# Designs tried in a protein design run: peptides against a protein of PDB entry 2MBZ. Part 103

Target 1, 143 residues: chain A of PDB entry 2MBZ
Amino acid sequence: GINLTPEEKFEVFGDFDPDQYEEEVRERWGNTDAYRQSKEKTASYTKEDWQRIQDEADELTRRFVALMDAGEPADSEGAMDAAEDHRQGIARNHYDCGYEMHTCLGEMYVSDERFTRNIDAAKPGLAAYMRDAILANAVRHTP

## One batch from the design tools (peptide; made by RFdiffusion4, then SolubleMPNN)

Design b2_p26_4_s4 (from b2_p26_4, 14 letters changed)
Fold by OpenDDE base, seed 2:
Structure b2_p26_4_s4 (fold): chain B 143 residues (1-143), chain A 26 residues (1-26)
Amino acid sequence: as target 1 above (143 residues)
Amino acid sequence: MAPVPSAMFGLEGGAQRAARRQREAA
C-alpha cells in the first residue's frame, strides 16, 4: 500500500482513499506488468511525491474541464495534448503506458460506472470527453 | 473506483478534488 500515515493520506488524498481499492486492483490487475511496475515505483514515493502526483492530476482535471467549458472538441489539439500529458504522467509515475493501454484506460472511464461517477464529479461528461480525447490522441500518434 | 493503479491515484482523485473546490468556492 501507500507508505503514508493516516494523517498524511488524508492531507494528500482527502476523501479519496486509494487503499480502499487495493484488493480489487490486485484481483483484477495483480498479474499485469502495469501493476508490478506501479508497485515498484510507488514503493519509494514520499508524501511529497504523492502530493505532486495529485497536483498534476488536479491540474489535468482543471485543464480538461476548461476545454469542455470552452467548447473545444475532444479531438482538438488542446484536448489531445491534455490526453498526451495524461498518458505521459501515467508513464512517469506508475507504469509504461502506450497508446493502446491509454485507450483501454479511457474506455474504462466510461464503461465502469464507478469511474464515470467519480470523474464526472468534476463535470458531467468529463469521463466521456477524456475517453474521446485519449482516443483521438492515440489515433494521431498511430502511423 | 480505480481498478488500475493510475486511476486510483491520479485522475479520479483529481476530479473529486476539483469538484470539491468548486463547491467550496460557490
Scores: peptide ipSAE 0.123, ipTM 0.748, DockQ to the pose 0.446; fails the geometry check
Fold by OpenDDE base, seed 1:
Structure b2_p26_4_s4 (fold): chain B 143 residues (1-143), chain A 26 residues (1-26)
Amino acid sequence: as target 1 above (143 residues)
Amino acid sequence: MAPVPSAMFGLEGGAQRAARRQREAA
């Protein structure tokens, strides 16, 4: 789990509890390299590190919403760049995230109702838009 | 490889915060 006090967790994450997924993640992916990498990287994270990650997520969310509001296609340069930044953020903060892995994450956003609901809280259809942008970004970066 | 949701909690949190901001601004 996240190595923060309950007070620190509240300050960083507010009413959102990321640890709610801990048991399921361990059960489903505990034997994967991605899980191990994430545990290793995040073990040393400070409150400030987690805050930075949240700030990055906020920025990315706003960016995608703005693109949708502007009517930019999910395969636009702007949307694909946002998807690329998302991929790089995962790679930097959690685990190695190639384009195939990123595409799998995108599919999860639309196939797991919990993810869809949580993401679409910002804007209806955001999860699907992100999935499409992720896929488009993967395509443009593959030979 | 199966995706790990642990990498997504931040993004979901961002979405929830964005939703809250929208409600507050409305």
Scores: peptide ipSAE 0.126, ipTM 0.747, DockQ to the pose 0.572; fails the geometry check
Fold by OpenDDE base, seed 5:
Structure b2_p26_4_s4 (fold): chain B 143 residues (1-143), chain A 26 residues (1-26)
Amino acid sequence: as target 1 above (143 residues)
Amino acid sequence: MAPVPSAMFGLEGGAQRAARRQREAA
């Protein structure tokens, strides 16, 4: 799994324990290219790498929340740009993430209540907003 | 191609931290 000591994991992730999902992820997606790519990439990640990923996630969350608070539509340029940055972050840190894959992730955010609940902890409706922004971003990049 | 939930764990963690910061600011 994540090559960090328990202390380092606590420092980076706090109360959130990503390792609690490792077995489920392996059982459900272990035979996919995305899983293999993610395992290969993250195998060399240091504490600093994981901290960077968390910082990026924090920034992205703040951006989406700010967009929602400002009343910006999910298909606004700002929301779609945030979705694009999210897609690129996944591609850089985890696995190849085209627009189709990204839309699948967006659908998961609203279909799996565990993801919905965790995402909406930042702001109610955030998961749905992200899904809509992801979809809009995919549409604008599909001529 | 099926999505891998592990890619979302960072985002979920960020959401939780953002929620905590929001509560602390209230």
Scores: peptide ipSAE 0.113, ipTM 0.742, DockQ to the pose 0.578; fails the geometry check
Fold by OpenDDE base, seed 4:
Structure b2_p26_4_s4 (fold): chain B 143 residues (1-143), chain A 26 residues (1-26)
Amino acid sequence: as target 1 above (143 residues)
Amino acid sequence: MAPVPSAMFGLEGGAQRAARRQREAA
């Protein structure tokens, strides 16, 4: 779990409660390297660390939305760069995230309606746009 | 390997907060 007080969790995550997914995550991915790495890394995270992670997520969300609003293709350099930053953020904060893993995450964003609904809350079609950008970024880095 | 849903701490959470801010600004 997240080593924060209830008040700190509320301050950082607000209405989003990451603990609500703990059981499902353990059931689905508890035996994976990614899960173990994430547990190990996040165990020492402070409130400030979690806040930084949230700020990074906010920034990436704004970038993708701005790209969509501008009509930039998901395979544009801007969109692919945002996808790359997303991948690197995962790798830095949670677990080793290669391009194949990232592509799998992108596909999950559009195949799991829970993710789609939550992501598209920022902008309709955002999940699909991100998936496409993630795929394009993966392709350009695996020639 | 099945991907861990890191989005709960990343993009998904960011999208939710962005949506909330948009509603609050409206």
Scores: peptide ipSAE 0.100, ipTM 0.736, DockQ to the pose 0.549; fails the geometry check

Design b2_p26_5_s1 (from b2_p26_5, 13 letters changed)
Fold by OpenDDE base, seed 2:
Structure b2_p26_5_s1 (fold): chain B 143 residues (1-143), chain A 26 residues (1-26)
Amino acid sequence: as target 1 above (143 residues)
Amino acid sequence: TEEEEERRRRRSAAALAFLSAYLPGP
């Protein structure tokens, strides 16, 4: 798993406990290319690396919340650009993430209540907004 | 409060940072 002490994990991720999902993720996706790529990349990550990833996710969350607060539709250029940055962040830090895979992730955000609950902690409806933005971004990149 | 909002945002961001990394989709 994540090679951080409990104290370091709390410093980086706060109230969210990634370890509670580790066994399930391994059982369900342990034989996928995405999982293998992610485990290989993250095996060398330091606390600083995880903090950077958390900071990027924090910024993305703030960005989407700001778009929602401003009334920007999920298929606006701003929302789609945020979705694209999210996709590229996954590709950079974890595994090759095409537009189809990204749409699958977006659907997971709204279909898995555990994920929805955590995402919507920042703002009600954030998961659905992200899903819609991810889909719109995928569509605009698929002529 | 602002502190509570920050904690909730941090929780949301952490979920995105980790679960999106290890879950390729449904």
Scores: peptide ipSAE 0.483, ipTM 0.879, DockQ to the pose 0.604
Fold by OpenDDE base, seed 5:
Structure b2_p26_5_s1 (fold): chain B 143 residues (1-143), chain A 26 residues (1-26)
Amino acid sequence: as target 1 above (143 residues)
Amino acid sequence: TEEEEERRRRRSAAALAFLSAYLPGP
């Protein structure tokens, strides 16, 4: 779990409650290597670490929204680069995230309505745009 | 408003940050 007080969690994550998914993730994926890697990495995270992760995600969200507002295709260099940065961020903060894993995450963003609603809070269609950019980035890096 | 947009963006960003830890199925 995230070792923060309710007040600290609100300060970092605002309206989003990260704890709401902990039990489900543990029940479904608790025996996977990716889950274990994430638990090991995040076990030492401080409030400052979580704030950094939130800030990185905020920057990424801003980038994707700006790309959408500019009319850039999801398979543009800008969108694919943002997707690549997202993948690398997951690798740094949680677990080794290959392109196939990243593609699966992107698909989950649009297939689970709970996730779509939260992601699209920033801009309608953001989840779908990210999914498409993630897929395009995976394709361009496929040998 | 700008404040509401910031709130929504913050929510989205937080979701993305933690959904990365939500592992996909096969």
Scores: peptide ipSAE 0.470, ipTM 0.867, DockQ to the pose 0.570
Fold by OpenDDE base, seed 1:
Structure b2_p26_5_s1 (fold): chain B 143 residues (1-143), chain A 26 residues (1-26)
Amino acid sequence: as target 1 above (143 residues)
Amino acid sequence: TEEEEERRRRRSAAALAFLSAYLPGP
């Protein structure tokens, strides 16, 4: 998993405990390319690296919430651009993330109640909004 | 409150940051 001390993990991730999912993730996805790529990339990550990733995710969350508050549709340029930035962030930090993979992740955000509950902590319906934006972004990039 | 909002946003961001990294989807 993440090679940080419990104190460092709390400082970076706060109330979210990533370790509680480690066993399930390994059992379900341990033999996938995405898992292997992520493990390889993140093996050398420092606390500063994880803090950067957390900050990027926080900015993205703020951006989507602001779009929702403004009433922008999930297929707006702003929402699709945010989805694209999310996809590119995954690609840079974790594993190769094409548009099909990103769409699958979006569906997981709404089909797995654990994802939905955690994501929607920022704003009710955020997971569904992200899923719709991810799908719209994928469609516009795969004509 | 602003503090509660920040806490909830941080939780959401952390979930996205980690779970999206290790879960390639269904």
Scores: peptide ipSAE 0.454, ipTM 0.871, DockQ to the pose 0.610
Fold by OpenDDE base, seed 3:
Structure b2_p26_5_s1 (fold): chain B 143 residues (1-143), chain A 26 residues (1-26)
Amino acid sequence: as target 1 above (143 residues)
Amino acid sequence: TEEEEERRRRRSAAALAFLSAYLPGP
């Protein structure tokens, strides 16, 4: 799990409690390479590391919301670039995330109601917009 | 309010940051 005190977790993640999903994640994904890689990487993360990751995700969320507000299509260069940055962030911080894996994550954002509810807290339809941008980005990078 | 929007965005960002890290998808 995340090696932070309850106080530190609150300071970084606020209303979202990652610990409530720990057992389910282990049961469903504990035998995957992605889980292993992420567990190994994050084991050494400090509060400052998690804060950086949170800030990156926050900036990405703001960026997608701004694109939606501006009426930019999910297959625009701006939206696809945001999706690419998202993929690279996962790869840098957690596990090797190829375009196929990224599209699977995008589909999960719209098929798992818990993901949809949490993502769309920032803006209704954000999960679907991100999924579409992820798919478009995968297509342009998979000739 | 601006403060409520900040809390909702922060929640969304936290969900993305954590769940995407440990849930590689189906």
Scores: peptide ipSAE 0.455, ipTM 0.870, DockQ to the pose 0.612

Design b2_p26_5_s2 (from b2_p26_5, 9 letters changed)
Fold by OpenDDE base, seed 5:
Structure b2_p26_5_s2 (fold): chain B 143 residues (1-143), chain A 26 residues (1-26)
Amino acid sequence: as target 1 above (143 residues)
Amino acid sequence: SEEEERRRLRRSAAALAFAAAFLPGP
């Protein structure tokens, strides 16, 4: 799991404790390459590393919300660029994330109520908007 | 409020981090 004290975990993740899902994740994806890569990479992460990851996620969320507020469509250059940055962030921090994998994650955002509820806490419809932007970005990069 | 907005964004960020780090999917 994440090698942080309970206090550090609270400082970084707040009320969300990713370690609560360790068993579920292992049961569902423990035999995948992505899982193995993520476990290997994150095993050495410090509190500062996790904080940077959260900061990146915060920034990305703000970007998508701003795009929605501006009325930019999910297939706009701005939205697709944000989706691409998200994909690259996953690849950098966790596991190889191609466009197919990324689209699968986007679908999960709207199909798993836990993700939908948490994502949409920032703005109603954000999960669907992100999914659509992810799909558009995948199409853009898959001629 | 600004505090409530930060809280909402943080929950969203945590969900994204969870998806990226822990739920790799198929």
Scores: peptide ipSAE 0.147, ipTM 0.750, DockQ to the pose 0.617
Fold by OpenDDE base, seed 2:
Structure b2_p26_5_s2 (fold): chain B 143 residues (1-143), chain A 26 residues (1-26)
Amino acid sequence: as target 1 above (143 residues)
Amino acid sequence: SEEEERRRLRRSAAALAFAAAFLPGP
């Protein structure tokens, strides 16, 4: 799990505790390369590292919300660029994330109600918008 | 309120981080 004190975890993640899913994640994806890469990378992460990751996610969320509010389609250049930045962020912080993997993550955002609920807390429909942008970005990079 | 929005964004960010860090997906 995340090597932070309860107080540090609260400061970074608030009431959401990713470690509550540790067993489920291990059972479902424990044998994947992505899981192993993430465990290896994050093993050395400090509170500041996790905070940086959360800040990046906050920025991305605001960016997508702004695009939605502006009426930009999910397959607009702006939305696809945001999706690309999201993909690259995953690659930097967690594991190699190709377009196929990214598309799978996008589908999970709308298929797993736990993700949908948490993502849409920022704005209703955000999960679906992100999924669509992720897919569009993948398509444009797969000629 | 702004505080409520910050909390909502925080929950969203945590969900996104969770997807990347813990749920690599199929």
Scores: peptide ipSAE 0.146, ipTM 0.746, DockQ to the pose 0.635
Fold by OpenDDE base, seed 4:
Structure b2_p26_5_s2 (fold): chain B 143 residues (1-143), chain A 26 residues (1-26)
Amino acid sequence: as target 1 above (143 residues)
Amino acid sequence: SEEEERRRLRRSAAALAFAAAFLPGP
């Protein structure tokens, strides 16, 4: 699990407990390369590392919300750039994340109601917006 | 309130981080 004290976990993740899903994640994806890469990378992460990851995710969320509020379409340059930054962030922090993998994550955001509810807490429709931006970004980077 | 908005954003960010860290993609 996450190598943080309960207090540190609360400071970083708040009411969200990623370790609550450990068994499900292991059951569904425990044999994937992405899972192994993530576990290897994050094994040495400090509280500060996790906080940085959360800050990056928060910034991304704010960026997407701002784009939506501005009326920018999900396939706009701004939205696609945000999606690209998201993909690169995953690659840096967790596992190799190609465009196909990224699109799969985007689909999960709208197909798994748990993710949809959590993401859309920031703004209704955000999960779908991100999915569309992720797809558009993948398309523009595919020769 | 601003605090409520912060909580909503944090919840969303946590979900995204969870996907990246633990759900490599179904």
Scores: peptide ipSAE 0.196, ipTM 0.771, DockQ to the pose 0.620
Fold by OpenDDE base, seed 1:
Structure b2_p26_5_s2 (fold): chain B 143 residues (1-143), chain A 26 residues (1-26)
Amino acid sequence: as target 1 above (143 residues)
Amino acid sequence: SEEEERRRLRRSAAALAFAAAFLPGP
């Protein structure tokens, strides 16, 4: 799992422990390229690296919430740009993330209640908004 | 409150990190 002490994990992730899902992740995706890439890339990550990733994700969440509060549609330029940044962040930090993969992740956000619950903690409907923005961004990048 | 908002946003960020780091999705 994540190579951090329990104290460091708490500092970075708070009450959310990604490692508690390790077995499920391995069972479902252990044979995928994405899984292998992520394990290889994150093996060298320090607490500071994980904190940076969390900070980036937090900023992205704030952007989406702000867009929703402003009434911007999920297929607005602002929302699609945020979705693109999300995709690129995954690509930089974890694994190659094309637009098809990204849309699959978006669908998971609304189909897996665990993701929906955690994402919507920031704002009700955020997971669905993100999914729609992800899809719109994928469409505009598929000429 | 501002503190509550920070906690909620952090939880969301953690969920996104979980998806990116651990769940490549279908």
Scores: peptide ipSAE 0.147, ipTM 0.751, DockQ to the pose 0.613

Design b2_p26_5_s3 (from b2_p26_5, 10 letters changed)
Fold by OpenDDE base, seed 2:
Structure b2_p26_5_s3 (fold): chain B 143 residues (1-143), chain A 26 residues (1-26)
Amino acid sequence: as target 1 above (143 residues)
Amino acid sequence: SAEEERRRRRRSAAALAFASAYLPGP
């Protein structure tokens, strides 16, 4: 799991406990390259590294919420660019993330109620909006 | 409240960040 004290985990992640998924992830995808890449990358992460990742996610969340509030379609250039930045962030922090993989993540946001509930805490419909933007971004890069 | 809003956003951001680590499934 994440090598932080309970206090550090609270400082970084707050009420969300990422470790709640550790066993499930290992059981379902423990033999995949993506899982191995993520474990290797995160093994050396400090509290500051995890905080950076949270900050990036917060920025992205704010960006998508702003797009939604502005009425920008999920297939707008702005929304697709945000999705692209999201994809690249995954690549930096976790594992090589192609457009197909990214699309699968987007689908999980709306099909797994656990993630939908937590993501939509920021704004109702955020998970669906992100899924749509991710799909649109994938389409424009695979004509 | 503003504090509750910040907490909800923080939870959302954390969930989003670790959704990536969760993996979508091959």
Scores: peptide ipSAE 0.455, ipTM 0.877, DockQ to the pose 0.606
Fold by OpenDDE base, seed 1:
Structure b2_p26_5_s3 (fold): chain B 143 residues (1-143), chain A 26 residues (1-26)
Amino acid sequence: as target 1 above (143 residues)
Amino acid sequence: SAEEERRRRRRSAAALAFASAYLPGP
């Protein structure tokens, strides 16, 4: 799991503890390259590293919410650019994330009610908006 | 409130980070 004390975890993640899903994640994806890459990369992460990752995710969330509030379509340049930044962030911090993988993640955001509920806490429909932006971004980068 | 908004963003950010770090998708 994440190598932080309970206090550090609270400071970074608040009431959301990703380690509570460790067993499920291992059962479902423990033999995948993505899982191995993520564990290898994050093994050296400090509290400050995790905080940076959270800050990046928060910024991305704010961008998508702002786009939705402005009425920008999910296939707009702004939304697709935000999706691209999301993909690149995953690639830098966790595992190689191509456009197909990113599309799969987007689908999970709307098909797994746990993700939908947590993501939509910021704004109703955010998960679906992100999924659509991710798909649009993938399409424009695979002409 | 501003506090509630910060909480919602933090929870959402954590969820996105979790997806990225732990779940490569179906």
Scores: peptide ipSAE 0.174, ipTM 0.772, DockQ to the pose 0.625
Fold by OpenDDE base, seed 3:
Structure b2_p26_5_s3 (fold): chain B 143 residues (1-143), chain A 26 residues (1-26)
Amino acid sequence: as target 1 above (143 residues)
Amino acid sequence: SAEEERRRRRRSAAALAFASAYLPGP
């Protein structure tokens, strides 16, 4: 699990408990390279590291919401750039994330209602918008 | 309220981060 005290976990994640998914993640992905890479990388993470990751996710969420509110299509340059930053953030913090892997994540955001509900808490339709932007970004980077 | 909105955004951001971290696909 995450190498933080209960108090630190509360400060960083609040009412969202990442440990709720530990068993499911291990069962579904425990034999993958992505899981191994993430476990190895995050083993040394401090409270400040996890807080930075949450701040990056919050900033990205705000950015996508702003694009939606402005009426920018999901395949706009702005939306695709936000998707690219999301992909790079995953690669930097957790595991190697190519465009194919990224599109798989996008599809999960709209196919697993748990993720859809949690993401759309910021704005209805955000998960679908992100999925579409992720796909568009992958297409433009795949000759 | 502003506090409730901050909590919703925080939960959403955390969910997004951990979806990316631990669940690479469907």
Scores: peptide ipSAE 0.173, ipTM 0.768, DockQ to the pose 0.588
Fold by OpenDDE base, seed 5:
Structure b2_p26_5_s3 (fold): chain B 143 residues (1-143), chain A 26 residues (1-26)
Amino acid sequence: as target 1 above (143 residues)
Amino acid sequence: SAEEERRRRRRSAAALAFASAYLPGP
């Protein structure tokens, strides 16, 4: 789990507590390489590290929302670049994230209503837009 | 309000980070 005090968790995550999902995550993915890598990397993370991760996610969200508001297609250069940055962020902070894995994450964003609702809180349809951008980015990098 | 919007964005960012960090999928 995240080694922060309740106060620190609130400061970083607000009303969203990722630790409440720890048992589910372990049950579903505890035997995967991605899970092991994430646990290993995040074990040393400080409050500042988690805050940075949240800031990066927030910035990415703003970028995607801005792209949607501008009417940019999900397969535009801008949207695909944002998707690539997202993929690289996962790779840097959590686990090796190839394009296939990234595509699977995108599909989860639209197939798990919990993620869909939370993501779409920023803008309706954002989860689907991100999924489409992730897919497009994967396609352009898979000749 | 601006505060409510910030809260929505924060929840979205947290969810995205959570998905990336904890729910890698298959």
Scores: peptide ipSAE 0.165, ipTM 0.760, DockQ to the pose 0.644

Design b2_p26_5_s4 (from b2_p26_5, 7 letters changed)
Fold by OpenDDE base, seed 3:
Structure b2_p26_5_s4 (fold): chain B 143 residues (1-143), chain A 26 residues (1-26)
Amino acid sequence: as target 1 above (143 residues)
Amino acid sequence: SAEEEARRRRRAAAALAFAAAYLPGP
């Protein structure tokens, strides 16, 4: 799991405990390269590292919400750039994330109701918007 | 406050996205 004390986890994640999904993650992806990369990379993460990752996620959420509020299409340059930053963030922090992998994640955001509900807590329709932006970004980079 | 609730919701969404980062897509 995350190499933080319960107190540090609370300081970074608040009422949300990411380790609540540890068993499911291990069951579904424990034998994948992505899982191994993530475990290796995050093993040395400090509280400050996790806080930075959380801050990056918050900023990305705000960017997508702002794009939606501005009426920018999910295949706009702004939305696709936000999707690209999302992909690169995963690559830097967790595991190699190609465009195909990224599109699979986007599909999960709209097909797994748990993801949809939690993402849309920021703004209704955000999960679908992100999925569409992720797909558009993948298409423009893999013509 | 409304702002605090919005922040909590965004944080929860980000945390889920974080959990997703642990999960390579199917």
Scores: peptide ipSAE 0.084, ipTM 0.675, DockQ to the pose 0.477
Fold by OpenDDE base, seed 4:
Formats: sequence, C-alpha cells, structure tokens
Structure b2_p26_5_s4 (fold): chain B 143 residues (1-143), chain A 26 residues (1-26)
Amino acid sequence: as target 1 above (143 residues)
Amino acid sequence: SAEEEARRRRRAAAALAFAAAYLPGP
C-alpha cells in the first residue's frame, strides 16, 4: 500500500484512503502491466511526492470545473487539453497511459458509481464531462 | 462553505489519483 503514516495519509488524501481498495485492486488488476508499473514507481514515493500528485489532481479538477462553469464543451480545445494533461500526469506518476487506456479510465469514472460519486463531489456531472473530454482528446490524437 | 467545497474537491482529486495509481484499466 501507500507507505505513509496515518497522519500523512490524512494530510494528503483527507478522509479518502486509497488503501481500502488494495485487495480489490489486486484481485482485479494485479496481473496487468499498469498495476506492476504503478507499484514499482510509487514504492519510492514520499509524502511530498504524494502531495505533489494530489496538488496536480486538485488543479486538474479545478480546471475542469472552470471549463464547465464557462460552458465550454467537453470537446473544446480547453477541455481536451485538460484531458491530455490528465493523461500525461498518469503517465508521469503511475504507469504508461496510452489513449485507449485513458478512455478506459474515463469509462470507469461513469460506470463505477463509487468513482462517479467521488468525482461529482466537486461538481455534478464532472465525471461525465471528464469522460467526454478524455474521449475527444483520444480521438484527436488517434486519427 | 468554502471549506466544504475544498474538501469535496480534494475528495474528487484523491479519487482521480486513486484511479490512476490503483485502477489501471478493466
């Protein structure tokens, strides 16, 4: 799991503890390359590393919310650029994330109600907006 | 409140980070 003290976990993630899903994740995805890459990469992460990752995620969330508030379509340049930054962040911090993998994650955001609820806590419909932006970004990069 | 909104956004961000780190696909 995440090698942080309970206090550090709370500081970084708040009330959300990713490790609560460790068993489920291992059972479902433990044999994937992405899982192995993520475990290897994050094994050396410090609290500061995780905080940076959370800061990036926070910024992305705010960015998508701002786009929605401005009425920008999910397939706008701004939304697709945000989706691309999201993909690149995954690739940098966790595992190789191609466009197909990214679209799979986007679909998970709307198909797994746990993710939908958590994402939409920032703004109702955010998960669907992100999914659509991710798909649009993938399409423009895979003609 | 502003704090409640910040908490909601942090929770959403954490969920996204979790998806990236722990749920690498179907």
Scores: peptide ipSAE 0.111, ipTM 0.687, DockQ to the pose 0.642; fails the geometry check
Fold by OpenDDE base, seed 2:
Structure b2_p26_5_s4 (fold): chain B 143 residues (1-143), chain A 26 residues (1-26)
Amino acid sequence: as target 1 above (143 residues)
Amino acid sequence: SAEEEARRRRRAAAALAFAAAYLPGP
């Protein structure tokens, strides 16, 4: 799991504990390259690393919310750029994330109610908006 | 409140980070 004390986890993640899903993740994806890459990369992460990742996620959340509030469609340049930054962030911090995988993640955001509830806590419909932006970004980058 | 909104955004960010860190997709 994440190598942080309970206090540090609370400081970084609040009341959300990603380690509560460790068993499920292992059972579903434990033999995938993505899982292996993530475990390898994050093994050395400090509290500061996790905080940076959370800050990046916060920024992206704010960007998407702002786009939604502005009425920008999910296939706008702004929304697709935010989706691209999201994809690149995953690639830097966790595992190789191509457009196909990113699209799969986007679909998970709307198909797994646990993710939907957590994401939409920032703004109702955010998960769907992100999914649509992710898909649009993938499409525009597909030859 | 602003604090509640920040907490909600933090929870969402954590979920996103979790997805990025652990879940390659369905």
Scores: peptide ipSAE 0.106, ipTM 0.688, DockQ to the pose 0.616; fails the geometry check
Fold by OpenDDE base, seed 1:
Structure b2_p26_5_s4 (fold): chain B 143 residues (1-143), chain A 26 residues (1-26)
Amino acid sequence: as target 1 above (143 residues)
Amino acid sequence: SAEEEARRRRRAAAALAFAAAYLPGP
């Protein structure tokens, strides 16, 4: 869980609370290395750390939206670079995120309606665009 | 405003994308 007061959580995340998924995540992935790594890393995070992470996520969202608005294909250098930054952000802040894991996350964006709905709130089709960019980035980095 | 609404939507989307990062994928 996120070690912030309700007030601090609201300041950082607004009406969204990532901890609302804690039980589901524990049930699905509680025995995985990714889960343990995330718990370990985030245990020491301050409000400022979470704010930085949120700012990074916001920036990435803006980048993807801008790419879509510009008509850049999801397999463009710009889109793949944004996907790479997304992957690296996960790796820095949460858990080791290789290209296979990243692809799995991308698939979740389009297969879990909860993710699709919220991502597409920024722009219709954003979840699919991100998934495609993630896949393209993984492909270009496959030996 | 439209701009404020757009920012709110982008933030919400990013927050959920964050959740995907926060939550390990299958």
Scores: peptide ipSAE 0.072, ipTM 0.673, DockQ to the pose 0.447

